# Peptides against a protein of PDB entry 1Y74, part 6

Target 1, 57 residues: chain A of PDB entry 1Y74
Amino acid sequence: LGLERDVSRAVELLERLQRSGELPPQKLQALQRVLQSRFCSAIREVYEQLYDTLDIT

## One batch from the design tools (peptide; aimed at target 1 V7 R9)

Design b2_p27_3 (made by RFdiffusion4)
Pose (drawn by RFdiffusion4):
Structure b2_p27_3 (pose): chain A 57 residues (1-57), chain P 27 residues (1-27)
Amino acid sequence: as target 1 above (57 residues)
Amino acid sequence: ELEELLEELEELLEELEELLEELEELL
């Protein structure tokens, strides 16, 4: 679906901006935790696993 | 309950996509 690429890209993108430190890193650190959190991981696995399910069903 | 959770996840995904577009524009 692209979520792994977009999320992992967002994560590094958030860290990237964090490395520069130009804009409010607080909200950006919040997003990193939201996408990196284990919770979003199980949800993400759902979007991938769901696409496969479509191919099965 | 499952339909409500799905709607919430779709809304969160749309918000994350918009934030990603905003971050790309800032770059």

Design b2_p27_3_s2 (made by RFdiffusion4, then SolubleMPNN; from b2_p27_3, 10 letters changed; failed a check: too like the target's own chain)
Amino acid sequence: SLAELLEALRRLLEELRRQLAELEALL

Design b2_p27_4 (made by RFdiffusion4)
Pose (drawn by RFdiffusion4):
Structure b2_p27_4 (pose): chain A 57 residues (1-57), chain P 27 residues (1-27)
Amino acid sequence: as target 1 above (57 residues)
Amino acid sequence: LEELEEELEELEEELEALETLQEALEE
């Protein structure tokens, strides 16, 4: 679906901006935790697993 | 007036950050 690429891209993108430190890193660190959090991992696995399910069903 | 200008600058910065994130997600 692209979520792994878009989320992992967002994660590094948030870190990237964190490395520069130009804009409020607080909200950006929050996003990183949201996408890296184990919770969003299970949800993410759902979107991938769901697409496969479509191919099965 | 100075306080409002500062708030506008902060909001512009937030919008630019969001636009950058949106452009990255649309790629």

Design b2_p27_4_s2 (made by RFdiffusion4, then SolubleMPNN; from b2_p27_4, 16 letters changed)
Fold by OpenDDE base, seed 4:
Structure b2_p27_4_s2 (fold): chain B 57 residues (1-57), chain A 27 residues (1-27)
Amino acid sequence: as target 1 above (57 residues)
Amino acid sequence: SEREEEERRQRELEERLEELLRKALAE
């Protein structure tokens, strides 16, 4: 699903930016934690279930 | 009916959302 892909891509991009040192590492780490939080995962799960219910791939 | 099934599925999703949010925010 698009949401899962977008979140995964965002995390990947943040990891690259953190490794390059172009952005403040502490703030990037905070953003990474937010995107990987159980809250975001829960929202993703609801969206996934909704699309599964509607049979949308 | 199909409509009743859709409404039931919607309620189940809403209940699941509430449960997931509760668990996520409890940490």
Scores: peptide ipSAE 0.039, ipTM 0.469, DockQ to the pose 0.015
OpenDDE base, seeds 1, 2, 3, 5: peptide ipSAE 0.021, 0.039, 0.024, 0.031; ipTM 0.352, 0.465, 0.453, 0.455

Design b2_p27_4_s4 (made by RFdiffusion4, then SolubleMPNN; from b2_p27_4, 17 letters changed)
Fold by OpenDDE base, seed 5:
Structure b2_p27_4_s4 (fold): chain B 57 residues (1-57), chain A 27 residues (1-27)
Amino acid sequence: as target 1 above (57 residues)
Amino acid sequence: DERRRLEEERRRQEERLEELLRRALEE
């Protein structure tokens, strides 16, 4: 679904912000780790299964 | 009936999702 794409896009944007130094690198790295965590992936899986019939963009 | 089959499938999906969440919190 769009959520997996949106999370992937959010990670890419955070990587760009990390490289620019605009935000505290440790906080950005922590947020990236959260978004790429197995927990976040499991929540995404839950969302995708519950809304499998929905085309959420 | 079809409704009971769908309810049973939903239950099996929910149980799998609960296990995924449990594993994600333990790792």
Scores: peptide ipSAE 0.068, ipTM 0.498, DockQ to the pose 0.014
OpenDDE base, seeds 1, 2, 3, 4: peptide ipSAE 0.063, 0.060, 0.059, 0.062; ipTM 0.493, 0.481, 0.485, 0.487

Design b2_p27_5 (made by RFdiffusion4)
Pose (drawn by RFdiffusion4):
Structure b2_p27_5 (pose): chain A 57 residues (1-57), chain P 27 residues (1-27)
Amino acid sequence: as target 1 above (57 residues)
Amino acid sequence: AAAEAAAEAAEAAAEALEAAAEAEEAA
């Protein structure tokens, strides 16, 4: 689906901006935690697993 | 109830990605 590329890209993108430290890193750190959190991992696995399910069903 | 929670979680993930894209454009 691209979620892994987009989320992982957002993660590193948020870290990338964090490295620069130009804009409010607080909200950006929040997003990193939201996408990196184990919770969004299980949800993410759903989107991928769901696409496979479509190929099965 | 599980489907509604999954939909809310999907919307929240989408908003987080849109916010990350806007942050990239701003940088």

Design b2_p27_5_s1 (made by RFdiffusion4, then SolubleMPNN; from b2_p27_5, 17 letters changed)
Fold by OpenDDE base, seed 1:
Structure b2_p27_5_s1 (fold): chain B 57 residues (1-57), chain A 27 residues (1-27)
Amino acid sequence: as target 1 above (57 residues)
Amino acid sequence: EIEELLREAAERLRRVLEEVERAEREA
């Protein structure tokens, strides 16, 4: 799926946006924390397991 | 193999739901 890579890339982009100073950093930091959370990782893992498995058939 | 993987996914989903329920109770 590449979902782990896409989440990692999204986090990187959020860090760059925060450092640019063009946007208020607080909401971007909150989103970054959500994407790095155990909860988000668990949801991603369930999704990957279901759809990788079902894609075999 | 598919049945085992689906079982594992369901178990992980249950753990996620338990974490959500805990977070809702603590808030």
Scores: peptide ipSAE 0.067, ipTM 0.582, DockQ to the pose 0.042
OpenDDE base, seeds 2, 3, 4, 5: peptide ipSAE 0.052, 0.053, 0.053, 0.054; ipTM 0.543, 0.535, 0.539, 0.544

Design b2_p27_5_s2 (made by RFdiffusion4, then SolubleMPNN; from b2_p27_5, 18 letters changed; failed a check: too like the target's own chain)
Amino acid sequence: DLLERLLRALRELERALEEVREAERLA

Design b2_p27_6 (made by RFdiffusion4)
Pose (drawn by RFdiffusion4):
Structure b2_p27_6 (pose): chain A 57 residues (1-57), chain P 27 residues (1-27)
Amino acid sequence: as target 1 above (57 residues)
Amino acid sequence: AAAEAAEAAAEAAEAALEAAEAAEEAA
């Protein structure tokens, strides 16, 4: 689906901006936790696993 | 209830990605 590329990209993108430290890192750190959080991991596994399910069903 | 919670989590994930894209454009 691209979620792993987009989310992992967003993660590093948020860290990338964090490295620069130009804009409010608070909200950006929040996103990183949201996408890196184990919770969004299970949800992300669903989107991937769901696409496979379509191929099965 | 689980479906509604999954839909709300999906919307939150989409909003987080849109916010990351907007941050990239602003940088």

Design b2_p27_6_s1 (made by RFdiffusion4, then SolubleMPNN; from b2_p27_6, 15 letters changed)
Fold by OpenDDE base, seed 1:
Structure b2_p27_6_s1 (fold): chain B 57 residues (1-57), chain A 27 residues (1-27)
Amino acid sequence: as target 1 above (57 residues)
Amino acid sequence: SLLEELERAREEIERALEEARRAEREA
């Protein structure tokens, strides 16, 4: 379980897409903000801890 | 707030995990 790494990679890809100028950046930027939010981090941490306690596959 | 509730849940789960690990080492 490497959610932090996967989220970081997703943000990198979103930044590249924004810089390309091929797509309107508004929605991509909004998604980036969500992924980097404290709320998303809190959800991720709870999920990762639940994964450890409940042995979810 | 929802964020505060999630933070409390995180802390409670973290404490439970620490206790479980301690119990495992002591057993």
Scores: peptide ipSAE 0.060, ipTM 0.518, DockQ to the pose 0.025
OpenDDE base, seeds 2, 3, 4, 5: peptide ipSAE 0.059, 0.059, 0.057, 0.059; ipTM 0.514, 0.510, 0.500, 0.515

Design b2_p27_7_s2 (made by RFdiffusion4, then SolubleMPNN; failed a check: too like the target's own chain; its pose is not in this set)
Amino acid sequence: ELEELVRELEELLERLRELGVVPPELL

Design b2_p27_8_s1 (made by RFdiffusion4, then SolubleMPNN; its pose is not in this set)
Fold by OpenDDE base, seed 5:
Structure b2_p27_8_s1 (fold): chain B 57 residues (1-57), chain A 27 residues (1-27)
Amino acid sequence: as target 1 above (57 residues)
Amino acid sequence: SELLRELEEILRRLEELLRLLDLLLLT
C-alpha cells in the first residue's frame, strides 16, 4: 500500500539525513521514532483494513 | 538537498492519506 511504502521510504531518508549532518538530528530522530512506533503501525493497520474493505485505490 | 525534498514530498502525501483516513473514520 502507498502508506506503507511512503513510511518505509521516509524512514530510509531520515536515517540518511541523520548521517549527513545537514540538519539537526534530534528532530529527524524524533520523526523516525514516530514513523516506526506502534502508534504508526496501528494507523497503518486501520488504513489497510479500510482500503481493503472499501476497495479504494 | 534532494533527499530533503523527497522527504518533504512523502510527508505531504502521508498527511493527505491521514486526512482521508480521518474522513473515512468519521463516516
Scores: peptide ipSAE 0.306, ipTM 0.778, DockQ to the pose 0.748
OpenDDE base, seeds 1, 2, 3, 4: peptide ipSAE 0.304, 0.306, 0.300, 0.304; ipTM 0.777, 0.777, 0.774, 0.776

Design b2_p27_8_s2 (made by RFdiffusion4, then SolubleMPNN; its pose is not in this set)
Fold by OpenDDE base, seed 1:
Structure b2_p27_8_s2 (fold): chain B 57 residues (1-57), chain A 27 residues (1-27)
Amino acid sequence: as target 1 above (57 residues)
Amino acid sequence: DELLRELEEILRRLEELLKLLDTLLLT
């Protein structure tokens, strides 16, 4: 799904930005934790179920 | 920075999806 791909790419970018040292890492780490959280996984599941049930592409 | 711009664009897309889900689940 596009959502799954976007979440994975966002996490990758956050890790790269943290390693670059050009930005304070704390807020980037917090955002990464949210995107990798059980809450985010639940939102993805709801999204998948909606599109599976309604047969939306 | 290109990485920051890409991240911001992804976050905008995620925000739009969350808005759509909010609308669908509350109606």
Scores: peptide ipSAE 0.246, ipTM 0.745, DockQ to the pose 0.728
OpenDDE base, seeds 2, 3, 4, 5: peptide ipSAE 0.238, 0.233, 0.242, 0.236; ipTM 0.741, 0.737, 0.742, 0.740

## One batch from the design tools (peptide; aimed at target 1 L13 L17)

Design b2_p28_1 (made by RFdiffusion4)
Pose (drawn by RFdiffusion4):
Structure b2_p28_1 (pose): chain A 57 residues (1-57), chain P 28 residues (1-28)
Amino acid sequence: as target 1 above (57 residues)
Amino acid sequence: LEEELEELEEELEELEEELEELEEELEE
C-alpha cells in the first residue's frame, strides 16, 4: 500500500526536521510517536494484512 | 468492525493531510 514507505518516510522526515530544528519540534515529535508507536504498528499491519486478505478472498 | 474500519480510514486521511502539509513546509 505504501504505508510502510510513507509512514517510515514520515518518521525519518520528522526526525530529519528535528535534526535541523527549525520548526516546532513538539508537534513533529508527536507525529513520530504516533507512527512509531506500537499501536500504529498493529494498525499498519492491518492495512498490509488486509490487502493480502483481498488477494485471498 | 465496519465502523472501526471507517474510523481508521478517517484517521489515515488526517495523517495523509498532515504529511502533505509537512511536505509543503519543507518545500518552502

Design b2_p28_1_s1 (made by RFdiffusion4, then SolubleMPNN; from b2_p28_1, 15 letters changed)
Fold by OpenDDE base, seed 3:
Structure b2_p28_1_s1 (fold): chain B 57 residues (1-57), chain A 28 residues (1-28)
Amino acid sequence: as target 1 above (57 residues)
Amino acid sequence: LDELLEAILRALAELREQFEELLRLVEE
């Protein structure tokens, strides 16, 4: 399971897209904020703990 | 633009898939 990695990658890509200036950054920034929110982090942590508990290979 | 957007959508899809798989394992 690579939830943290996937979230971090998504954020990185969103930041690159924002810097490109090819699209209005507002919606991209909003999505980035969601991915970096405490809510998203808490949900990710629950799922990561669940993954560890289930010992999924 | 298209390549970067596709990469973002792919990253989000992979993330979603991981969450959904975990939900299925608990639901079943």
Scores: peptide ipSAE 0.143, ipTM 0.664, DockQ to the pose 0.038
OpenDDE base, seeds 1, 2, 4, 5: peptide ipSAE 0.139, 0.139, 0.140, 0.137; ipTM 0.661, 0.660, 0.661, 0.659

Design b2_p28_1_s4 (made by RFdiffusion4, then SolubleMPNN; from b2_p28_1, 15 letters changed)
Fold by OpenDDE base, seed 5:
Structure b2_p28_1_s4 (fold): chain B 57 residues (1-57), chain A 28 residues (1-28)
Amino acid sequence: as target 1 above (57 residues)
Amino acid sequence: LEELLQLLLELLQQLRRQFEELLRLVEE
């Protein structure tokens, strides 16, 4: 689903930005932790279930 | 640096729109 792909891509970009050392890693790491949180995963699961239930293409 | 930050910002904006859509579908 678009949400899972976009979360995964956002995490990949955050990991690349942290590895470059060009930016303070703490804020990037905090954002990555939010995107990888149980909260974000639960919202993704609700999103997937709603799209499956509503048959939204 | 700047291009990766721009790509990240665009993805976060896409995620926000998907969450805002989800909230509307739950509130109706």
Scores: peptide ipSAE 0.264, ipTM 0.753, DockQ to the pose 0.038
OpenDDE base, seeds 1, 2, 3, 4: peptide ipSAE 0.255, 0.259, 0.261, 0.263; ipTM 0.750, 0.751, 0.753, 0.753

Design b2_p28_2_s1 (made by RFdiffusion4, then SolubleMPNN; its pose is not in this set)
Fold by OpenDDE base, seed 4:
Structure b2_p28_2_s1 (fold): chain B 57 residues (1-57), chain A 28 residues (1-28)
Amino acid sequence: as target 1 above (57 residues)
Amino acid sequence: LRELLEQALRELQEALELAEELARQAEA
């Protein structure tokens, strides 16, 4: 899935930033807050519900 | 497809947890 690839890429980039320290910890925390925001959570839930409804395994 | 999405979400969560721990350690 395109979403899977995008998420995987995002995770990879985030892990690289964690290891290299190229992004200040506070910036990483800010990004973490965004990704855990209500907005992102809502999007995630919509996708989950969509695929659950369509019974796509 | 649902399982793929769920896997991606789990992986994202794991990365976020690592980022949170790193940020917490740096701010301590």
Scores: peptide ipSAE 0.085, ipTM 0.555, DockQ to the pose 0.057
OpenDDE base, seeds 1, 2, 3, 5: peptide ipSAE 0.078, 0.078, 0.074, 0.077; ipTM 0.549, 0.543, 0.543, 0.544; seed 1 fails the geometry check

Design b2_p28_3 (made by RFdiffusion4)
Pose (drawn by RFdiffusion4):
Structure b2_p28_3 (pose): chain A 57 residues (1-57), chain P 28 residues (1-28)
Amino acid sequence: as target 1 above (57 residues)
Amino acid sequence: EEAEELLEEAEELLEEAEELLEELEELL
């Protein structure tokens, strides 16, 4: 689906901005936690697993 | 400017992720 590329890109993108430290890192750090969090991982696995399920069903 | 562009991309990605999450909730 691209979520792993887009999420993982967003994670590193948020870290990348964090490395620069130009804009409010607080909200950016929050996103990182949201996408890296184990919770969003299970949800992410769903989107991937779901696409496979479509191929099965 | 580059940082603002990257932020806008990150915000678009966040909106898309929120829309996908709402759609998933509706499906459940």

Design b2_p28_5_s4 (made by RFdiffusion4, then SolubleMPNN; its pose is not in this set)
Fold by OpenDDE base, seed 5:
Structure b2_p28_5_s4 (fold): chain B 57 residues (1-57), chain A 28 residues (1-28)
Amino acid sequence: as target 1 above (57 residues)
Amino acid sequence: SLAELLRALQEIEEALREVERLAREAEE
């Protein structure tokens, strides 16, 4: 779904930005850790179950 | 609760917006 896609794309982007060295890596790594956390994954699962009921942009 | 879920999703959205901001800055 949209959230999973967006999270995956965000992680890919963060990894690219880290490799480029254009930005300080620490904040990028922190964001990546949040997006790849078990907590985030659990939220995504719940989100997918409720997606048809809730219109979240 | 549903409210807690919405808050968590909002936090994720904020993180995504931050990533987008950083991406724009890197492309400039």
Scores: peptide ipSAE 0.083, ipTM 0.560, DockQ to the pose 0.770
OpenDDE base, seeds 1, 2, 3, 4: peptide ipSAE 0.079, 0.058, 0.060, 0.057; ipTM 0.528, 0.513, 0.513, 0.516

Design b2_p28_6 (made by RFdiffusion4)
Pose (drawn by RFdiffusion4):
Structure b2_p28_6 (pose): chain A 57 residues (1-57), chain P 28 residues (1-28)
Amino acid sequence: as target 1 above (57 residues)
Amino acid sequence: ELEELLEELEELLEELEELLEELEELLE
């Protein structure tokens, strides 16, 4: 689906901005936690696993 | 129930796409 690429890109993109430190890193750190969090990992696995399910069903 | 959950997942995906576009604009 691209979520792994878009989420993982967003994680590193948030860290990347964090490295620069130009804009409010607080909200950006929050996103990083939201996408890295184990919780969004299970949801993300759902999107991937769901696409496979479509190929099965 | 399954259709409602799918609609919620689609909305969350659209929100994530918007957030990514905003981050790309901020990076530019």

Design b2_p28_6_s1 (made by RFdiffusion4, then SolubleMPNN; from b2_p28_6, 11 letters changed)
Fold by OpenDDE base, seed 3:
Structure b2_p28_6_s1 (fold): chain B 57 residues (1-57), chain A 28 residues (1-28)
Amino acid sequence: as target 1 above (57 residues)
Amino acid sequence: SLDELLALLRRLLEELRRLLEELERLER
């Protein structure tokens, strides 16, 4: 869904930016960790369950 | 309530989208 897609895309871009060296890698890495945290995963799961159950578009 | 939860999730998603847009600009 939208959240999963956006999170995955954000992580992808963060990884590219870390490799390019255009920005300080430490802060980028910290942000990536937050996006891949258990908390974000739980939010995604709640989001998906609600939309699937209620068939929200 | 359900409405409160949905509103919160939508706000969070919007913030992620804003972040994504900034990252895409930086990568270009």
Scores: peptide ipSAE 0.088, ipTM 0.598, DockQ to the pose 0.675
OpenDDE base, seeds 1, 2, 4, 5: peptide ipSAE 0.071, 0.073, 0.071, 0.073; ipTM 0.559, 0.559, 0.554, 0.557; seed 2 fails the geometry check

Design b2_p28_6_s3 (made by RFdiffusion4, then SolubleMPNN; from b2_p28_6, 10 letters changed; failed a check: too like the target's own chain)
Amino acid sequence: SLLELLERLLRLLEELRRLLRELEELER

Design b2_p28_6_s4 (made by RFdiffusion4, then SolubleMPNN; from b2_p28_6, 9 letters changed; failed a check: too like the target's own chain)
Amino acid sequence: DLEELLKLLQELLERLRELLEELERLER

Design b2_p28_7_s2 (made by RFdiffusion4, then SolubleMPNN; its pose is not in this set)
Fold by OpenDDE base, seed 4:
Structure b2_p28_7_s2 (fold): chain B 57 residues (1-57), chain A 28 residues (1-28)
Amino acid sequence: as target 1 above (57 residues)
Amino acid sequence: SRRAEEEARRRARREELLAELERELAAL
């Protein structure tokens, strides 16, 4: 789904920014951890279930 | 100077990566 792709792309962009050394790596790593958290995974699962339910209706 | 051009290229690439990140975060 779009959301899973967008979160995966955001994580990839954060990894590129961390490797550049041009930004505080700790803040970028904290944001990366948030995007990979169980909270973001649960939000994705809820969105997926809603879209699957709406596409079946 | 070659160094100033290399720094400008790094800044431009960072700004592009940040703008891409902002677009992906705004789509959540």
Scores: peptide ipSAE 0.087, ipTM 0.525, DockQ to the pose 0.155
OpenDDE base, seeds 1, 2, 3, 5: peptide ipSAE 0.079, 0.063, 0.057, 0.082; ipTM 0.504, 0.478, 0.461, 0.513

Design b2_p28_8 (made by RFdiffusion4)
Pose (drawn by RFdiffusion4):
Structure b2_p28_8 (pose): chain A 57 residues (1-57), chain P 28 residues (1-28)
Amino acid sequence: as target 1 above (57 residues)
Amino acid sequence: EETEEEVEELEELLERIEELEEEVEELL
């Protein structure tokens, strides 16, 4: 689906801005946590697993 | 300028993720 690429891109993108430290890193750190969090991982696995399910069903 | 571009890229990624979520919800 691209979620792994878009999320993992967003995570590094948030870190990347964090490295520069130009804009509010607070909200950006929040996103990193939201996408890296184990919770979003299970949801992310759903989107991937769901696409496979479509190929099965 | 570079930071603005990176922010724009982030916004685009977030919009894509929202669109994908909406498409998955429609499929469900």

## One batch from the design tools (peptide; aimed at target 1 D6 R9 R16 K27)

Design b2_p29_1 (made by RFdiffusion4)
Pose (drawn by RFdiffusion4):
Structure b2_p29_1 (pose): chain A 57 residues (1-57), chain P 29 residues (1-29)
Amino acid sequence: as target 1 above (57 residues)
Amino acid sequence: EVEELEEEVEELEEEVEELEEEVEELEEE
């Protein structure tokens, strides 16, 4: 689906901006935790696993 | 409390989409 690319891209993109430190890193750090959080991992596995399920069903 | 948290997540998602667009524009420049 691209979520792994988009999310992992967003994670590194948030860290990238964090490395620069130009804009409010607080909200950016929050996103990183939202996407890196184990919880969003299980949800993300769902989107991938769901696409496969479509190919099965 | 769950509805408030969902609204906060939706606002953060909108901010992430705007930032992604701004970063892409900067990379293209």

Design b2_p29_1_s1 (made by RFdiffusion4, then SolubleMPNN; from b2_p29_1, 14 letters changed; failed a check: too like the target's own chain)
Amino acid sequence: SLEALLEELEELLEFLRELLERVREEEER

Design b2_p29_2_s2 (made by RFdiffusion4, then SolubleMPNN; its pose is not in this set)
Fold by OpenDDE base, seed 2:
Structure b2_p29_2_s2 (fold): chain B 57 residues (1-57), chain A 29 residues (1-29)
Amino acid sequence: as target 1 above (57 residues)
Amino acid sequence: EEEERERRREEERERRLLEELRRRLAAEE
């Protein structure tokens, strides 16, 4: 679904920014941890199940 | 009557999914 791809892409972009050293790595890592949290995963899973038939663009 | 039964099944599905979300969130405390 679009949301899963967007979250995965956001995590990838944060990993790139973390590796570049241009931004505080601790803040990027904290944001990555939030996006990969069980909380965000649970929300995503429920959202995907509720909106399986919706074009989530 | 069939459309009402379908709506009730969808509402029950949504309620179960929201209950599962709530259960997962409460298990992180």
Scores: peptide ipSAE 0.063, ipTM 0.507, DockQ to the pose 0.021
OpenDDE base, seeds 1, 3, 4, 5: peptide ipSAE 0.017, 0.061, 0.054, 0.061; ipTM 0.343, 0.504, 0.491, 0.504

Design b2_p29_2_s3 (made by RFdiffusion4, then SolubleMPNN; its pose is not in this set)
Fold by OpenDDE base, seed 1:
Formats: C-alpha cells, sequence, structure tokens
Structure b2_p29_2_s3 (fold): chain B 57 residues (1-57), chain A 29 residues (1-29)
C-alpha cells in the first residue's frame, strides 16, 4: 500500500534532517524509533486489513 | 586533528544505526 512507501520516505527525510544538524538529533531519533516500532507495524497491518475489507483503493 | 577524527567516527556510528533501523523497517513491511 502507499503507506509503506510514505513511511520509508519519512525515514529518508529524517536521516537528511539528522545530517543537516538543523534539528535536535535526539528528537528525530525518537520519532524514527516510533515509526519503526512494532506498534506502528501492528497499526499498519490493521489499516491494511480494513482497506482490504472495505475495497478502498 | 583528533577532535575532527572523533566527530567523524560519531557521524559514521550514527549512520550505521540509521541503516540498521531502515533494515528493521523494511523487514516489517
Amino acid sequence: as target 1 above (57 residues)
Amino acid sequence: DLEELRRRREEEERERELARLREELAREE
């Protein structure tokens, strides 16, 4: 689904922001850990199942 | 300079952690 690609793109943007030093790296790393958490994966799976059930593209 | 070498090492260690995190994300996809 588009959500997987959007999460991967968000991680790439966070890596660029961490290298620029414009933002506190600890906050960006915390956000990255949240996006890569098993919790976010479980929410994605539930979301995908709902889309498959509702036939929403 | 030893401080510049230390800074570069700390940057490379951060890039390696980010690469691991990207690999973990790609396994859960």
Scores: peptide ipSAE 0.024, ipTM 0.364, DockQ to the pose 0.031
OpenDDE base, seeds 2, 3, 4, 5: peptide ipSAE 0.021, 0.021, 0.022, 0.021; ipTM 0.439, 0.445, 0.448, 0.438

Design b2_p29_3_s1 (made by RFdiffusion4, then SolubleMPNN; failed a check: too like the target's own chain; its pose is not in this set)
Amino acid sequence: SREERLRRLREEYEELEELYRELQRLLEL

Design b2_p29_4_s1 (made by RFdiffusion4, then SolubleMPNN; its pose is not in this set)
Fold by OpenDDE base, seed 5:
Structure b2_p29_4_s1 (fold): chain B 57 residues (1-57), chain A 29 residues (1-29)
Amino acid sequence: as target 1 above (57 residues)
Amino acid sequence: SLEELLRRLLELARELRELVREAEEHLRR
């Protein structure tokens, strides 16, 4: 599955982009906040639980 | 259906992986 890993990697990359200063950080920070939010975590948790039970592939 | 929603979430996860891959190619040297 690896969704948690993918989200963590996305956050890491967003942090690097913010530090580089190549882009205005505000929108990158907002996206990072969404990916690290309790809402996103809850959705991911439910998805991962159901993924193990249901054949969705 | 719930199953269809999970399929859509899987598709979004695949898209995220592609975005991460592309971003890595730009950031790594």
Scores: peptide ipSAE 0.050, ipTM 0.530, DockQ to the pose 0.390
OpenDDE base, seeds 1, 2, 3, 4: peptide ipSAE 0.044, 0.048, 0.047, 0.035; ipTM 0.514, 0.505, 0.527, 0.511

Design b2_p29_4_s2 (made by RFdiffusion4, then SolubleMPNN; its pose is not in this set)
Fold by OpenDDE base, seed 1:
Structure b2_p29_4_s2 (fold): chain B 57 residues (1-57), chain A 29 residues (1-29)
Amino acid sequence: as target 1 above (57 residues)
Amino acid sequence: PLEELLEELERLLAEIEALVAEAEAHLAA
């Protein structure tokens, strides 16, 4: 789904930024952990289910 | 909505990466 793709892309960008070494990595890593957390995944799933049920994008 | 929030985040991260590259290019010159 589009939301899953967007989260994956955000994580990819965060990983690239961390590897570049040009920015302090701690906050970037924390944000990555949030996006990859089970909590975020659960919220995403609820969001997707609601829009599937309502038949809206 | 969450989808738009994530799209904004992606754009911001890309912009930050571009700005860092630009700054590094100026410092290397």
Scores: peptide ipSAE 0.046, ipTM 0.498, DockQ to the pose 0.102
OpenDDE base, seeds 2, 3, 4, 5: peptide ipSAE 0.028, 0.027, 0.027, 0.027; ipTM 0.496, 0.490, 0.489, 0.487; seed 4 fails the geometry check

Design b2_p29_5 (made by RFdiffusion4)
Pose (drawn by RFdiffusion4):
Order: C-alpha cells, then sequence, then structure tokens
Structure b2_p29_5 (pose): chain A 57 residues (1-57), chain P 29 residues (1-29)
C-alpha cells in the first residue's frame, strides 16, 4: 500500500526536521511517536495484511 | 465491529493530519 514507505518516510522525515531543529519539534516528535508506536504498528500490519486478505478472498 | 470501525475512522483522520504536516515539512525543506 505504501504505508510502510510513507510512514517510515514520515518518521525519518520528522527526525530529519528534528535534526535541523527549525520548526516546532514538539508536534513533530508527537507524530514520530504516533507512527513508531507499537500501536500504529499493529494497525499498519492490518493495512498490509488486509491487502493480502483481498487477494485471498 | 462497530468499535473497530470507529477506531479506524480515527486512525484515518490522524493519518490525514500527519500527511498535511508532512507536506508542510517537505515544502519547508
Amino acid sequence: as target 1 above (57 residues)
Amino acid sequence: LEEVEELLEEVEELLEEVEELLEEVEELL
């Protein structure tokens, strides 16, 4: 689906801006936590596992 | 199942917010 590429890209993108430190890193750190959190991992696995399910069903 | 649908709608809304913020970050970079 691209979520692993878009989410992992967002994570590093948030870290990237964090490295620069130009804009409010607070909200950006929050996103990193939201996408890196184990919770969004299970949800993410759902989107991938769901696409496979479509191929099965 | 209804609770799962509501949680998924919340997750989709959060993802839309994240995408909008990423677009801003990409423009600034």

